# Peptides against a protein of PDB entry 5JXT: the designs that were tried, part 231

Target 1, 319 residues: chain A of PDB entry 5JXT
Amino acid sequence: SLLPKKEINVYIGMSEMQVKWYQKILEKDIDAVNGAGGKRESKTRLLNIVMQLRKCCNHPYLFEGAEPGPPYTTDEHLIYNAGKMVVLDKLLKRIQKQGSRVLIFSQMSRLLDILEDYCVFRGYKYCRIDGSTAHEDRIAAIDEYNKPGSDKFIFLLTTRAGGLGINLTTADIVILYDSDWNPQADLQAMDRAHRIGQTKQVVVYRFVTDNAIEEKVLERAAQKLRLDQLVIQQGRAQVAAKAAANKDELLSMIQHGAEKVFQTKGAFGTMAEKGSQLDDDDIDAILQAGETRTKELNARYEKLGIDDLQKFTSESAYE

## One batch from the design tools (peptide; made by RFdiffusion4, then SolubleMPNN)

Design b2_p26_4_s4 (from b2_p26_4, 13 letters changed)
Fold by OpenDDE base, seed 3:
Structure b2_p26_4_s4 (fold): chain B 319 residues (1-319), chain A 26 residues (1-26)
Amino acid sequence: as target 1 above (319 residues)
Amino acid sequence: MLRGPYPDVEEDIEIPEDLADVVQEL
């Protein structure tokens, strides 16, 4: 029988470079971040800030002029300048030693470009599929990855491109490098490995930048998923989970952790303490803390009814 | 290995449809 998937949110501190860029993004539009625009603030302006903050959480090299150069090189700086890459780099070594194979999903094709360079740099054999990949090339990549005795360790996918009904049950590890605003997109990504034909315990690692916008993206996604489940269970198909994030919600999400980011000199959490020098015990501690916080997050939303979930606003970052 | 810079990612963030109504006004 297919074992239930194990999902773990992996809460990761920003690197020093990410903190600097996160500060720069907030400072560039500080009036919007402070809500000084009031009712006149465009929802678009807030969305642009959210998008830039999400880019920063993924990798600072997604910004023009962030990467040191010219010359531009693929080297250890590609890893240590992003907290998620530091954790990924250690986790992949463990996964490989265990004889597991891994799907890595992101919303951002340009992050996959960084991950390709990383794979080449580490000597990891990989396949890639994104939104631009031709249908024939997608089939070829899937077949190459799924081939008996395939030497392809990693499959790099954009979440939506990977959502297209493909079977990747030859992988047993899923890394969501970032989260979709729609939790169903992430579930569909997980279900590429967690499907009929899987013989191993599927483990899903969801990377979440701690004390940043991504924590609020995750909370919103968890809330939405619970709401969707309750709507299905109650047969109330008309509770359109169509509540687009309002301006106040987007503002609250942007403000989440912003003060602490402004106060931070250097990196966050384990990234400040260890940086790229994470050992196996540090990884175990991160995974264990993540498993605890994942259970707490789920337990928070499991207690809520439909009416509570519809009224449940995340407390403002200032309360 | 020497490479080019990573291009700025303006376009690649899929905005949720519920948020996309806001981006079409740009």
Scores: peptide ipSAE 0.324, ipTM 0.722, DockQ to the pose 0.274
Fold by OpenDDE base, seed 2:
Structure b2_p26_4_s4 (fold): chain B 319 residues (1-319), chain A 26 residues (1-26)
Amino acid sequence: as target 1 above (319 residues)
Amino acid sequence: MLRGPYPDVEEDIEIPEDLADVVQEL
């Protein structure tokens, strides 16, 4: 029988470089961040800020001029300059020692380019599929990964490319390096490993940058998922609010943690205390804290009815 | 290992359909 998947949100502090870039993004458009644009503020401008903040949460080298160089080198700086990479680097070492195999999903193909360079630097054998991968090359990569005795440890995928019905049940670990705004896209990604033919316990690690935009993306996705579940259960398919994020919601999301980011000198949380020197006990503490916060997050939305979930702007979930 | 710089990522953020209606106005 297929075991239920275990899903854990992994809350990760920003590196010092991420904090500096996050500050720069907010400062560049401070009038929009403060809501000073009023009715003249375009939803597009807020979306662009959200996109830049999500890039920063993934890796600062997704911005021109962030990486030290020329010369540009693949080295330890690729890891310690991004909180998610520091946690990923430690987690992958543990997963490999356990004899597990990993799917890594991202929304960003250019983050997969960084992850390829990281895989080469660490000597991890990998496959890759994104939106640009030809159909024949997708089949070849899947077959190479799934073959008996495959030496491929990691499969790198964009979330949409992974959504295309492929079977990757030869992996038992899923890392969502970032989250989709649509929780169904992430579920479809998990279902590549958590499907008929899986023989192991599937574990999903969802990376979430703490005190940043990604917490609000996660909250919104959890609200939407709960609403979708209740709508299906109640047969009220018409109540599936195509609620495109409004301007006020986007503004509230951008403002989340912004004051603390502006006040912060250096890195956040465990990244400030230990940086790249995370040990196995630190990873266990991060995973345990993440498991607790995941249960708390789910318990907040499980108590809410359809009418409550429809009234929730992002502010009211904290009362 | 020596390499080129990573390009700026403007294109690769999957905007969900619920948000894509806003980006098609760009």
Scores: peptide ipSAE 0.331, ipTM 0.721, DockQ to the pose 0.252
Fold by OpenDDE base, seed 4:
Structure b2_p26_4_s4 (fold): chain B 319 residues (1-319), chain A 26 residues (1-26)
Amino acid sequence: as target 1 above (319 residues)
Amino acid sequence: MLRGPYPDVEEDIEIPEDLADVVQEL
């Protein structure tokens, strides 16, 4: 029988470099961040800020001139300059020791480029599929990964490319390195490992940058997913049409954690205390805190009706 | 190992479809 998947949000502090770049992104367009553009502020301008902040949450080297160089080298700096990479690096060592195999999903093909360099640097054998991968090469990568006795530990996928009905039940761990705005895309990614033919407990780790825009992306995705479930249950097909974030929602998402980011000198949370020196106990603490916050997040949305879930107010998350 | 810089991601950001409808109407 297929065991229920275990989903854990892993809340990760920004590195010092991520904090500096996050500040720089907000400062570059401070008038938009403060809502000073009023009715003239374009939704496109706010969406651009959101995308830049999400890039920063993934890795600062997604920005030109963030990486130290030339010369550009693959080394430990690829890990310690991104909070998600520090946690990933420790988590993958644990997962490998357990004899598990891992799917890593991202929205960003360029993050997969960084993850390939990381895999090579750590000596992890991997497969890759993204939006540009030819259909024949996708089949070959899937077959190589699923092969009995495959030495491929990691599969790197863009969430959308991984969504295309493929079977990856030879993996039992799923890492969502970032979240899709559409929670169904992430579910479809998880369902590549959590399908008929899976013999292990599937565990999903969703990486979320703490005190940043990604918390609001996650909250919005959880709200949308709960709304979709209730709409299906109640037969109210007309409710699904208002899914596009308005300007005020985008502004609220951009402003989330911004003040604390501006006040922060150095890294955030566990990244400030230990940085790249995270041990196995620190990972256990992060996972335990994440499991608690995941239960709390789910419990908030489970109590809400359709009318409450239609009101995206920053205030209704604090009542 | 020496490598090139990571190129800027300005062009490769897949705008989610639920946000892409907003970008195509502009």
Scores: peptide ipSAE 0.334, ipTM 0.730, DockQ to the pose 0.258
Fold by OpenDDE base, seed 1:
Structure b2_p26_4_s4 (fold): chain B 319 residues (1-319), chain A 26 residues (1-26)
Amino acid sequence: as target 1 above (319 residues)
Amino acid sequence: MLRGPYPDVEEDIEIPEDLADVVQEL
């Protein structure tokens, strides 16, 4: 029988560089961040801010002029300048030592470019599939990864490219480096490993930048997932379509943690305390805290009915 | 190893259709 997947959110502090870039993004459009645009504020302007903040949460080198250089080098700075990379680097060592194999999903193909350079730098053997990968090359990459005795430790995928019904049951660990706005896309990604033919317990690590927009992206995704589940259970297909993020929701998401980001000098959380010097105990503490917060998050939405979830999309703009 | 800079991420973030109706107005 297929063992239940264990999903945990891994809450990760921003690096000092991420904090600086996050501040810079907010400051660049401070009038929009403060809601000063009012009815004249375009939803597009708010979406652009959301996209930039999500880029920052993934890696600051997704911005022009963020990387130190020229010369541009692949070195330890690729890791310590992004909180997610610091945690990933420690987690991958543990995963490899356990004899596990890992799928890493992201929404951003350019983040996969950074992850490829990281894999080469650490000597990790990998496969890659994204939206641009030809059909034949996708099959070849899957076959190379799935072959008996494959030396490929990591599979790098864009979440949507991974969604294509492929079988990757030769991996038992899934890392969602970022979250899709559609929680079903992430579920479909997890189901590449969590499928018939899996012999291990699948563990899913969802990376979430703490005190940032990604917490609100995760909350919205959890609300949507619960709504979708209730709609399926109640046969009310028409209810799911109305969860379009309004301007006020986007504004609330942008404002989430912004004050604390502006007040912060340096890094956040474990990144401030340890930076790249995270040990195995620090990782265990992050995973345990994440498991607790994941249970709390799920328990919050499990109690809500359809009407409450529809209201909560309006009330989460006021908390 | 020496490399080029990483390019800025353009529209690689797929905006959900419920959000995408907003991007078509550009």
Scores: peptide ipSAE 0.328, ipTM 0.723, DockQ to the pose 0.280; fails the geometry check

Design b2_p26_5_s1
Fold by OpenDDE base, seed 3:
Structure b2_p26_5_s1 (fold): chain B 319 residues (1-319), chain A 26 residues (1-26)
Amino acid sequence: as target 1 above (319 residues)
Amino acid sequence: SPLRERRERENRRFAEELERLRRELE
């Protein structure tokens, strides 16, 4: 029988470089961040800020002029300048040692370009599929990854391209490097490994930048998922979960953690204490803390009714 | 990757500019 998935949110601090770029993004649009734009502030502008903050949470090199150079090099700076890369680098070593194989999903094809360079730098053999991959090349990549005795350790996928009905049950670990606004897209991605033919316990690691917009993206996704489940169970088809956040919701998401980011001179959390020098005990602590916070998050939304879930609880940015 | 190709082009342009500047100083 197929074992249920284990899903763990992995809460990761920003690197010093991420903090600097996060500050820069907020400062550039400070009037919008403070809500001073009022009725004149476009939803499009807020969505653009959200997108830039999400890029920062993924990797600062997604911005023009952020990568040091020329000359540009592939070196340890690719890892230590992004908290998610530091954790990924340690986690992949453990996963490989366990004899597991891993799917890595992102919303951003440009992040997959960074992950390819990382894989080459570490000597990890990989496959890649994104939205631009030709159909024949997708089939070839899947077959190469799934073949008996495949030496391909990593499969890099965009979440939506990986969601297209493919079978990747030869992997047992799923890393969601970032999250989709639609929790169903992430579930569809996980179901590439968690499907009939899987023989191992599937473990899903969802990377979440701590004290940043990604926590609110996650909360909103969890709320939406619970609402969708309740609507299906109650047969109330008319309760369309508002597909897009309103202006006030977007503003609240942008403001979340912003004050603490402005006050921070270095990195956050374990990244401030150890940076790239994370050991196996640090990874275990991060995973254990993540498992606890995941249970708490799920328990919060499991108690809510449909009427409660229809309102975006702007919990105050101060808790 | 397209990223690697971009980096390699920019590195080549930078190297060419450095060589030009060195020749102007000789």
Scores: peptide ipSAE 0.323, ipTM 0.825, DockQ to the pose 0.487
Fold by OpenDDE base, seed 5:
Structure b2_p26_5_s1 (fold): chain B 319 residues (1-319), chain A 26 residues (1-26)
Amino acid sequence: as target 1 above (319 residues)
Amino acid sequence: SPLRERRERENRRFAEELERLRRELE
């Protein structure tokens, strides 16, 4: 029988470099961030800010001129300049030691490029699939990963490309490096490992940048998922998907944590205290805190009815 | 990766430029 999957949100502080770039993004459009643009601010402008903030939460090297060089080197700076990479690096070491295999999903193919360089740097054997991967190459990568006795430890996937009905039950760990706006896309990604033929307990780690836009993306995704579940259960006609995140919702998401980011001179949370020197106890503490916050988040939305969920859902931020 | 290929091209260009500048200073 297939065991239920365990899902844990892993809340991660920004590195010092991420804080600096997050500040720069907010400062560049400070009038928009402060709501001073009123009716004149394009929804497109706010969506662009959200996209840049999400890039920053993933890795600062997604911005042109952020990587130190030339000469460009693959070294420890690739890890310590992004909070998610610091946690990933420690977590992958543990996952490998326990004899597990891991799927890593991202929305951003450019982040997979960074993760490839990281895999090479650490000597991790990997496969990759994204939206540009030819059909034949996808089959070859899946077969290479799934073959008996495969030495491929990591599979790197874009969430949408990995969503295409493939079976990856030879992995038991799923890392969502970032979240889709549509929670169903993330569920479809998890279901690549959590399917008939899985023999292990599937564990899903969802990386979330703490005190940043990603917390609001997660909250909104959780709200939508609960609404979708309740609509299906109650047989109520699709409550017309409330229009795309209105300007006020996008603005509220952008403003979340912005004041604390502006007041911060260094890294956030555990990244300020330990940085790249995170030990196994620090990782256990992060995972335990994440498990607690995940239960609290789920419990918050489980108590809400359809009418309460609809007040907060602008469904079309997920289209 | 496409990123690695870009970085390698930029590193080659930088090395060529440094070598040119060194020759102009000799």
Scores: peptide ipSAE 0.311, ipTM 0.819, DockQ to the pose 0.479
Fold by OpenDDE base, seed 4:
Structure b2_p26_5_s1 (fold): chain B 319 residues (1-319), chain A 26 residues (1-26)
Amino acid sequence: as target 1 above (319 residues)
Amino acid sequence: SPLRERRERENRRFAEELERLRRELE
């Protein structure tokens, strides 16, 4: 029988470079961030800020002129300049030692480019699929990954490209490097490993930048998922959850953690204390804290009814 | 993108150099 998947949110602090770029993004549009633009502030401007902040949470090298160089070298700086890469690097070493195989999903094909550079740098054998991958190349990559005795450890996928009905049950670990706005897209990605033919316990690690916009993206996704479940159970198909965030929701998401980011000198959390020198105990602590916060997050939304879940009030997440 | 093509060229060179180093160590 297929074992239930274990999902753990992994809350990760920003690197010093990420904090600096996060500050720079907020400062560039400070009037919009403070809501000083009032009714004149466009939803498009807020969506652009959200996108830049999400890029920062993934990797600062997604910005033009952020990468040190020329010369552009693939080196340890690729890892230590992004909190998610620091955790990923340690986690992949553990996963490999356990004899597991891993799917890594992202919304951003440009992040997969960085992850390819990382895989080459660490000597990890990988496959890649994104939205631009030709159908034949996609089949070839899947077959190469799934073949008996495959030496491919990592499969790099965009979440949307990975959602397309493929079977990757030869992997037992799923890393969501970032989250989709639609929680169903992430579930579809997980279901590439967690399906008929899987023989191992599937573990899903969802990376979430702590004290940043990604916490609010996660909360919104969890809220939507619970709402979708309740609507299906109650047969109330007409509650079209207005899937699009309003301006006030976007502003609240942008403002989340912004004050603390402005006050921070250097890195956040475990990244401030240990930087790139995380040990196995630090990883265990991060995973345990993540498991606790994941249970708490789920417990908050399990108690909410449809009417409560339709009200995105900043206050209802803390009651 | 020009940036991707540049990284891909540098990555190919690096992969070739790593393969060379692997062959020298075998």
Scores: peptide ipSAE 0.222, ipTM 0.664, DockQ to the pose 0.040
Fold by OpenDDE base, seed 2:
Structure b2_p26_5_s1 (fold): chain B 319 residues (1-319), chain A 26 residues (1-26)
Amino acid sequence: as target 1 above (319 residues)
Amino acid sequence: SPLRERRERENRRFAEELERLRRELE
């Protein structure tokens, strides 16, 4: 029988470089961030800010001119300049040692380019599929990954490309490097490994930048998922869950953690304490804290009715 | 990756420029 998947949100602090770039993004559009633009600020402008903040949470090298050089090198700086890469680097060593195989999903093909260079740097054998991958090359990559005795450890996928009904049950670990605005897209990604033919316990690690926009993206996704579940259970098919965040929701999401980011000199959280020197005990602590916060998040939304879930709960924006 | 290919192109251009500057100083 297929075991239930385990889902753990992994809350990760920003690196010093991420904090600097996050501040720079907010400062560039400070009037919009402060809501000074009022009703005149376009939803498009706020969506652009959200997109830049999400890029920053993934990796600062997604910005033009952010990478140190020339000369450009593939070295440890590719890892320590992004909190998610530091955690990923340690987690992948553990996963490999356990004899597991891993799917890594992202919304951003440009992040997969960074992850590909990282895989080469660490000597990890990988497959890659994104939205530009030809159909034949996609089949070849899947077959190469799934073949008996495959030496491919990692599969790099965009969430959308991975959603296309493929079977990757030869992997037992799923890393969501970032989250989709649609929680169903992430579920579809998990279902590539969590499907008939899986023989292992599937574990899903969802990376979330702590005290940043991604925490609010996660909360909104959890809220939407719970709402969708309740609508199905109650037969209320007509509750068009507004798929798109409104202007006020976007503004609240942008403002979340912004003050603390402006006050911060250096890195955040575990990245400030340990930086790239995370050990196995530090990873265990991060995963345990993540499991606790995941249970708390789920418990918060399980108590809410449909009417409560239709309202964006802004209360956590100012803690 | 496309990123690696870009970095390698930029590094080659930088190396060529450094070599030019070295020759101009000799």
Scores: peptide ipSAE 0.309, ipTM 0.821, DockQ to the pose 0.479

